# Ledger of designs, part 53: peptides against a protein of PDB entry 6IDX

Target 1, 380 residues: chain A of PDB entry 6IDX
Amino acid sequence: KELAKLSADVTFATEFINMDGIIVLTRLVESGTKLLSHYSEMLAFTLTAFLELMDHGIVSWDMVSITFIKQIAGYVSQPMVDVSILQRSLAILESMVLNSQSLYQKIAEEITVGQLISHLQVSNQEIQTYAIALINALFLKAPEDKRQDMANAFAQKHLRSIILNHVIRGNRPIKTEMAHQLYVLQVLTFNLLEERMMTKMDPNDQAQRDIIFELRRIAFDAESDPSNAPGSGTEKRKAMYTKDYKMLGFTNHINPAMDFTQTPPGMLALDNMLYLAKVHQDTYIRIVLENSSREDKHECPFGRSAIELTKMLCEILQVGELPNEGRNDYHPMFFTHDRAFEELFGICIQLLNKTWKEMRATAEDFNKVMQVVREQITRA

## One batch from the design tools (peptide; made by RFdiffusion4, then SolubleMPNN)

Design b1_p11_6_s3 (from b1_p11_6, 5 letters changed)
Fold by OpenDDE base, seed 1:
Structure b1_p11_6_s3 (fold): chain B 380 residues (1-380), chain A 11 residues (1-11)
Amino acid sequence: as target 1 above (380 residues)
Amino acid sequence: TRLREYLRKEE
């Protein structure tokens, strides 16, 4: 207990480390021997002292043995562990993951997100916070391929549901640290959109062009069987499609694929449009037809608006940026749906369309409308 | 730093 308190002092820590004191603490954990009276209390103070000592940055985290890692991971994976030991063990694992890629690899083999989910289903918000912090650390330090797999996994869907039900919808105020961890998890989740945001459309890719054609079909031919192959290119049909792409509000009416060659938002904008068109078809058709029937130059260009809105949302959500330690602003909606970004897009595109009408905007007002919409989104 | 503050608040 006294050692744990003194270990917060850098002078004491330096001298204690110079006397191999940290090695003694690690060996106590590695031994796993429950032979001592008050083992849980002793272990809790040992882990506290270890954390305080390591936090001075005097000793590399890579000094820890695999046996030590397994013992700490064991305390997190065991169903009946003292809360004090569990808290410190989660914190140690988080620090290990954050400070060493080698330790991350070892920890990722010993602990699953599924095991950490059990620590979210408790009434202790501090335990929940440490569990999310460790999940965030694992997610942050995971290789890109593993991050995507983690995000796509049923475990991630389950994790979001558990966070929503046991943390966000809990009967207790969310503390600042929990809010920060939820923010971090949100940012890390949105960073998975970076690949699509930076993917340019290939105007020569027929499969990608077929998506744009499907957007046209859903808007104007919704009752017509998809069997009308786009390929029978009579000049009249090409001219018809150019008109339809103009009504859809694409900047390039001849080849709308060119509007998706700019990154950001690249293909992510097309993904959002397709999601809106398929999942919220009535909303999509309404937005397109309300603007396609206008002859007064007050038409909102849906295609252009959707692209710029997608880009704006990426900027607001800081897609591709690391989480900021000073921020704690999370949106509960992002835990309610697997495709929360596309749902947000669907809400915001309706807001944009409404704002455009209210402002009586023309194409010249486009940037002004986007600025007003940005302010509305950031204040909501 | 954050870990220190959390550990200190629980003592």
Scores: peptide ipSAE 0.032, ipTM 0.776, DockQ to the pose 0.075
Fold by OpenDDE base, seed 4:
Structure b1_p11_6_s3 (fold): chain B 380 residues (1-380), chain A 11 residues (1-11)
Amino acid sequence: as target 1 above (380 residues)
Amino acid sequence: TRLREYLRKEE
């Protein structure tokens, strides 16, 4: 206990480390020797002292043995571990993951996100916070392939559900630290959209052009079988499509694919539009047809609006940015749906369409509408 | 840094 307190002092820590004191602490953990009276208490203080000593940055985290890592991971993976030991073990693992890629690899082999999710099903918000913090650390330090796996895995769906039910909808106020970890998790998850956000459409790729054609089909030809490949449409048919692409509100009515060559938001905007058209077809058709029937210059250009809204949402959600340590703002909606970004887009595009009408906007007012919509989204 | 603050508040 005294050692744990003293270890917070840099002068003491320096001297203690110079005396190989940290090696003694690591060996105590490695031994796993339950024979000592008050083992749990001593272990808790040992872990505290170890963590405080390491936090001075005097010693590299790479000094720890695989046996030490296994012991710490064991305290996290075992049921009914003392809360004090569990908390410190989660904290140590987080620090290991954050400070060493080598330790990340070893830890990722010893623990699963599923094991960490079990620590979210408790009433102790501190334990929940440390568990999410470790998940966030693992997610941050994961290779891109593993990061995508973590996001797409059943574990992530379950994680979102558990967070929603046990943290967000819990009977306890969310502390600042938990709110920060939820924010971090949100940012890290939305950063997976960066690839699509930075992917330019190839205007010559027929498969990508067929998606745009599908948007047209869903809006205007809902009774037409998709199996009718756009055959060599006569010039009249091309002219008809140009009209339809104008009605869809694309900037380039002749080749809407050109509207998706700008990054951000690139292909991510097309993904959102396609999701809306397929999953919320009635909403999509309503928005498109309502604006397509207008000849009063008050038509809301859906295609342009969808692109700029996607870009705006990426900016608001900080897609491609590292989490800011000072922020704790998270969107509960992110935890309610698997396709939360696309669902958010679907809500926001309706808001945009509504705001456009309320403002009696024209194409010249576009940027002004987008500013108003930004304020509405950021205040909601 | 955050971990230090948490550990110090529980002691």
Scores: peptide ipSAE 0.031, ipTM 0.770, DockQ to the pose 0.077
Fold by OpenDDE base, seed 3:
Structure b1_p11_6_s3 (fold): chain B 380 residues (1-380), chain A 11 residues (1-11)
Amino acid sequence: as target 1 above (380 residues)
Amino acid sequence: TRLREYLRKEE
């Protein structure tokens, strides 16, 4: 206990480390010697002293043995561990993951996100916070392939449901640190959109062009009996499609693929449009047809609006940016759905269409409408 | 730094 307290002082820590004191603490954990009276209390103070000593940055985290890592991981994976040991063990693992890529690799082999989820189902908000912090550390340090796997795990209804029901909708006020960890998890999840946001459409890729054609089909052919034979000549078809792409509100009516060459938002805008068209088909068709039937120059250009809205949402959500330490603004909606970004887009595109109508906007007012919509989204 | 803040709140 006294050692744990003194270890917070840099002068004491320097001298104690110079005497190989930290090696003695690590060996005590590695030995797992349960025969000592008050073992749990002594272990909790040992882990506290170890953390305080390591926080001075005098000793590299790479000094820890695989046996030490396995003992600490064991305290997190075993159900019958004292809360004090569990808290310190989660904090040690977080620090190991954040400070060493080699330790990340070892820890990621010993601990699963599923084991950490069990620590979210408790009433102790501090344990929940440490568990989310470790999940965030693992997510941040994961290579791209494993990061997508972790994202898929986060997209799992189980993890989202547990965070939503046991953390966000808990009977206790969310503390600042928990709010920060939820913000971090949100940012790390949105950073997975960066690849699509920075992917330019290839106007020559037929598969990508077929997606734009599918948007046209859903908007205009969904009610048309498939009996309208493909027999009108290729030129009349191209001219018809140019008209349809104009009605869809693309900037380039001849080749809408050119509208998706701008990065950001690149292909992410097309993904959002396709999601809206497939998952919220009635909403999509309504928005498109309401604007395609207008002759008064008050038509809201859906294609242009969807692209600029996707870009705006990426800017608001800071897609591709690292989490900021001073931020704690998380959105509970992102824990309710696996495709929460696309659902947010679907809400915001309806808001944009409504705002456009209310303002009686024309194409010249486009930027003004987008500014009003930005203010509405950022205040929500 | 976060770890220090956590450890200090448990004292």
Scores: peptide ipSAE 0.031, ipTM 0.771, DockQ to the pose 0.077
Fold by OpenDDE base, seed 2:
Structure b1_p11_6_s3 (fold): chain B 380 residues (1-380), chain A 11 residues (1-11)
Amino acid sequence: as target 1 above (380 residues)
Amino acid sequence: TRLREYLRKEE
């Protein structure tokens, strides 16, 4: 107990480490010997002292043995461990993962995300916080292939459901540290969108062009009586599509694919548009037709708006950025839906369309509308 | 880390 308290002092820590004191603490954990009276209390203080000593950054985390890692991982995976030992074990594992890629590899072999999810199903918010912190550390340090495995739809859905039900909808206020860990998890989840955000459309890819054509079809052909005979020549068809792409609000009416060559938001904007058109078809058609029928120069260009909104959402959500230690703002909505980003886009595009109407905006006011919409989204 | 500061406050 006294050692654990003194280990917070850098002067004491330096002298204790110089005396190989940290090696003695690691050996006590490695021995696993439960034969001592008050073993659990002694172990809790040993783990506290170890963590406090390591926090001074004097000793490399790579000094720990595989036996030590297995013992600490054992305290997290075993069902009958004191809460005090569990808390310290989670914190030690987090620190190991964050400070050493070699330790990450070893820990990822000993612990599953499923075992960590079990620690979310408790009434102790501190245990929940440490469990999410370790999940976040594992997610942050995972190679891209393993991040995709962690991103497996079932595992993510289960994790989100457990967080939603046991953390967010808990009968207690969310503490600042838990809010920070939820924010971190949100940022790391949104970073999976970075690939699509940075993917340029290939104007020569027929499959990608067919998606743009499908957006046109859903907007204009779904409500049109099939009576317009296909008999007009190929040139009239091209001119017809140019008109339709203008009504859709694309900047390049001749080749809308060119609007998706800028990164960010690249193909992610097209993904959002297609999701809206397929999942919220009535909302999509309404937004497009309300603006396509206007002759008063107050039309909101859907295509341009969708692209710029996607970019704005990526900026607000900091897609492709590391989480900031000072932030604790998380969105509960991201734990309620599998396609939460696309759903957010669908809400925000309706807000944009409403704001455009309320402002009586023209194409010259586009940037002003986007600024107002940004303020509305960031205040919500 | 903030987590470590939290552990210190509970002891």
Scores: peptide ipSAE 0.029, ipTM 0.767, DockQ to the pose 0.079

Design b1_p11_6_s4 (from b1_p11_6, 3 letters changed)
Fold by OpenDDE base, seed 3:
Structure b1_p11_6_s4 (fold): chain B 380 residues (1-380), chain A 11 residues (1-11)
Amino acid sequence: as target 1 above (380 residues)
Amino acid sequence: TKLREYLRKQS
């Protein structure tokens, strides 16, 4: 107890480390010797002293043994551990993951996100905070191939549901630190969109063009009797599609694929459009057909609007940026749905279409409408 | 407004 208190002092820490004191503490954890009547209390103070000593940055985190890691991971994975030991063990694992890629690899083998989810189901917000912090650390340090798997695990309706029901909708006010960890988790989840945001469409790729054609089909052929025989000449069909792409509000209505060559938002805009068209088909068809039937120059160009809105959402959500330590703004809706970004897009495109009508906008007002919509989204 | 209402309903 006294050692744990004194370990916060840099002068004491330096002298204690020079005397190999930290090695003695690690060996106490490694031994796992439960024979002492006050083992749990002694262990809690040992882990506190260890953290305080390591926080001075005098000793590398890589000095810890595999046995030490296994003991600490054991305190997190076992259901019957003292809360004080669990809290410190979560903090130690977080620090290990953040400070060393080699420790990340070892820890990722010893613990599962499923084990950490169990610590979110408790009433202790401090335990919940450290559990999310460790999840965030693991997510941040995961290699790119494993980040998608972790995201799919975070996209597990279970983790989001647990965070939503036990953390966000808990009977206690969210503390600043928990709000920060929820923000971090949100940012890390949206950073998975960066690849698609930076993927340019290839205008020559037929498979990518078939997605745009599917958008046309859903908008215009869903009500058309299949009896319009494929027999009208290829040129009339191309000219017909050019008209349809103009009605869809693409900037390049001859080759809509060119509108997706700009990054950001690249292919992510097309993903959002396709999601809207398939999941919210009635909303999509309504937006497209309402604007396609207008001859008054007040048509809202869906294709252009969807691209610029996707870009705007990426900017607002800071897609591809690291979490900022000064921010605590999390959005509960992102914990309610697996496709939360696409759902946000679907809400915002309806808002944009409404705002366009309310402003009686023309194509010349496009940037002004987008600015108003940005303000509406950022103040929401 | 719609976004705020949606976000508020999901809170």
Scores: peptide ipSAE 0.007, ipTM 0.433, DockQ to the pose 0.025
Fold by OpenDDE base, seed 4:
Structure b1_p11_6_s4 (fold): chain B 380 residues (1-380), chain A 11 residues (1-11)
Amino acid sequence: as target 1 above (380 residues)
Amino acid sequence: TKLREYLRKQS
């Protein structure tokens, strides 16, 4: 107890470390010897002193043994561990993951996100906060392949469900620390969109062009009598597509693929359009047809609007930015759906279309409409 | 981390 208190002092910490005191603390953890009276209390103070000593940055986290890591991971993975030990063990694991990629790799072998999710199913918000903090650390330090797996896994669906039901919809106010960890998890999840946001469309890629053609098909061929034989000459077909791409509100009516060569939002805008067209087909068709049939110059260009909205949403959600320590702004809706970004896009594109109509906007008012929509989204 | 500061305040 006294050691744990004194370890917060840098002068004491320096001298204690110079006396190999930290090695003694690590050996106490490594021994796992439960034979001592008040073992749990002594261990809790040992772990506190260890954390306080390591926080001075005098000793590298890489000094810890695999036995130490296994013991700490054991306190997190085993049921019926003392809460005080569990809290400190989660904090130690977080620190190890954040400070060393080598330690991350070892820890990722010893613990699973599933084990950490069990610590979210408790009435202690502090334990929940530390568990999410460790999940966030693991997610941040994961290689891109493993990070994507963490995001797509049943573990993430289950994690979102557990967070929603046991944290967000819990009978207690969310503390600042928990709100920050939820914000961090949200930012890290949306940063997986960065690759698609920065991916330029290749105008020569037939598979990508077929997606644009599918958008046209969903919008217009569902109403076209199948009796219009495909035999109209290649020029009439190209002219027809140019008209359809104009009606879809693409900037480049001849080659809509060119609208997706700008990054951001690149291919992410096309992903959002395709999701809307497939999952919310009635909404998509309505938005396109309501604007394509207008002769009053008040048509909302869907294609252009979808691209600029995707870019705006990436800016609002800070896609590609690291989580900021001062922020606590998390959106509960992102824990309600697996494809929450695309669902947000689907809500916001309807808002944009409504706002365009209400403003009686023309193509010249586009930037003004986008500014109003930005203000509406950021105030919601 | 703010979390470590929080632990320090609770200990």
Scores: peptide ipSAE 0.006, ipTM 0.423, DockQ to the pose 0.084
Fold by OpenDDE base, seed 5:
Structure b1_p11_6_s4 (fold): chain B 380 residues (1-380), chain A 11 residues (1-11)
Amino acid sequence: as target 1 above (380 residues)
Amino acid sequence: TKLREYLRKQS
């Protein structure tokens, strides 16, 4: 207890480290010896002293043994551990993950997000906070391949549900620390969109062009079996498609693929359009057909609007930016759905279409409409 | 707005 208190002082820490004191603390943890009276209390103070000593940055986190990591991970993975030990163990693991890629690799082998979810199903908000903090650290330090796997995992759907039900909708105020961790998790989740946001469409990729053609099919041929996709279109069919792409509100009516070559938002805009068209088909068809039937120059160009809205949403959500310290602004809606960005897009595109009509906008007013929509989104 | 209603419903 006294050591834990004194370890916060840099002068004491320096001298204690110079006497190999930190090695003694690590060995106490590594031994796992439950034979001591008041072992739990002693261990909690040992872990506190270890954290306080390491926070001075005098000793590299890479000094820790695999046995130490396994013991700490063991305190997190065991179903019945003292709350004080659990809290400190989560904090130690977080610090190890954040400070060393080598330690991240070792920790990622010893613990899973699924194990950490159990620590969210408790009434202690501090434990919940440290559990999310460790999840965030693991997500931040994960290689790109593993980050995508973490996002796609059923565990992530479960994680969102647990956070929503046990943290956000809990019968207690959200503390600043928890709000920060929820913000961090939100930012890290949206950063998975960065790849698609920065992916240019290849106008020569037939599979990508077929997605644009599918958008046309869903809008105008919704009752037609996709099996009757007429083969190599005669010149008349190509001219019909150019008309349809104009009615869809693409900037390039001849080759809509060119509208997706700009990054941001690149292919992410096409993903949003396709999601809207497939998941919210009635909404998509209604928006497209309502504007495509207009001859008054007050048509809302869906394709252009969807691209610019996707870009705007990426800007508002700061996609590709790292989490900032001191921020705690999170949106509960992003924990309610696995495709929350695409659902947000689907809400915002309806808002845009409504705002366009209310303003009686023309193509010249496009930027003004987008600015009004931006203000409506950011004030919501 | 639909967005505000959605956000309010999810809060």
Scores: peptide ipSAE 0.008, ipTM 0.435, DockQ to the pose 0.025
Fold by OpenDDE base, seed 1:
Structure b1_p11_6_s4 (fold): chain B 380 residues (1-380), chain A 11 residues (1-11)
Amino acid sequence: as target 1 above (380 residues)
Amino acid sequence: TKLREYLRKQS
């Protein structure tokens, strides 16, 4: 206990480390010897002293043994561990993951997100905070392939549901530390969109062109009786599609694929449009047809608006940026749905269409409408 | 003290 308090002082820490004191603490953890009177209390203070000593940055985290890592991971995976030991073990694992890629690899083999989820189902907010912090550390340090696997895992849907039900909708106020970890988790989750945001459409990719054609089909052919198959001429079909792509509000109505070659938002805008068209078909058709039937120059160009809105949402959500210290602005909505970004897009595109009508905007007012919509989204 | 005693018993 006294060592744990003194270990917060840099002068004491330096001298204690110079006397190999940290090696002695690591060996105590490695021994796992439960034969001592007050073992749990002694271990909790040992872990506290170890963490405080390491926080000075004097000793590399790579000095820890695999046996030490296994013992600490064991304290997190065991169901009947003292809360004080669990808390310190989560903090040590977080620090190991954040400070060493080699330790991340070893820890990722010893613990699962499923084991950490059990620590979210408790009434202790401090334990929940450290569990999310460790999940965030593992997510941050994971290679891109493993981040996608983590993202696609049923474990993440379950994780979001548990966070929503046991943390966000809990009968207790969210502390600043928890709010920060929820913010970090959101930033890391939205960074999974970066690949699609930076993916340019290939105008020669037939599969990608078929998505644009599907957007046209859903908007214009879904209500049309199949009997009016447009007549034989390939040229008349191309001219018809050019008109339809103009009514969809693409900037390049001859070749809409060119509108998705700019990154950001690249293919992410097309993903959002397709999601809206398939999941919220009535809303999509309404927005497109209301604007396609206007002859007053007050038509809202859906295609252009969807692209620029996707870009704006990426900027607002800081897609591709690292989480900042001191930020704690999290959005509970992002824990309510698996496709929360696409759902946000679907809400915001309706807001944009409404704002465009209210402003009586023309194509010349496009940037002003986008500025007003940005202010509305950032105040919500 | 207890730490030193433990280490002394393990040595």
Scores: peptide ipSAE 0.000, ipTM 0.334, DockQ to the pose 0.021

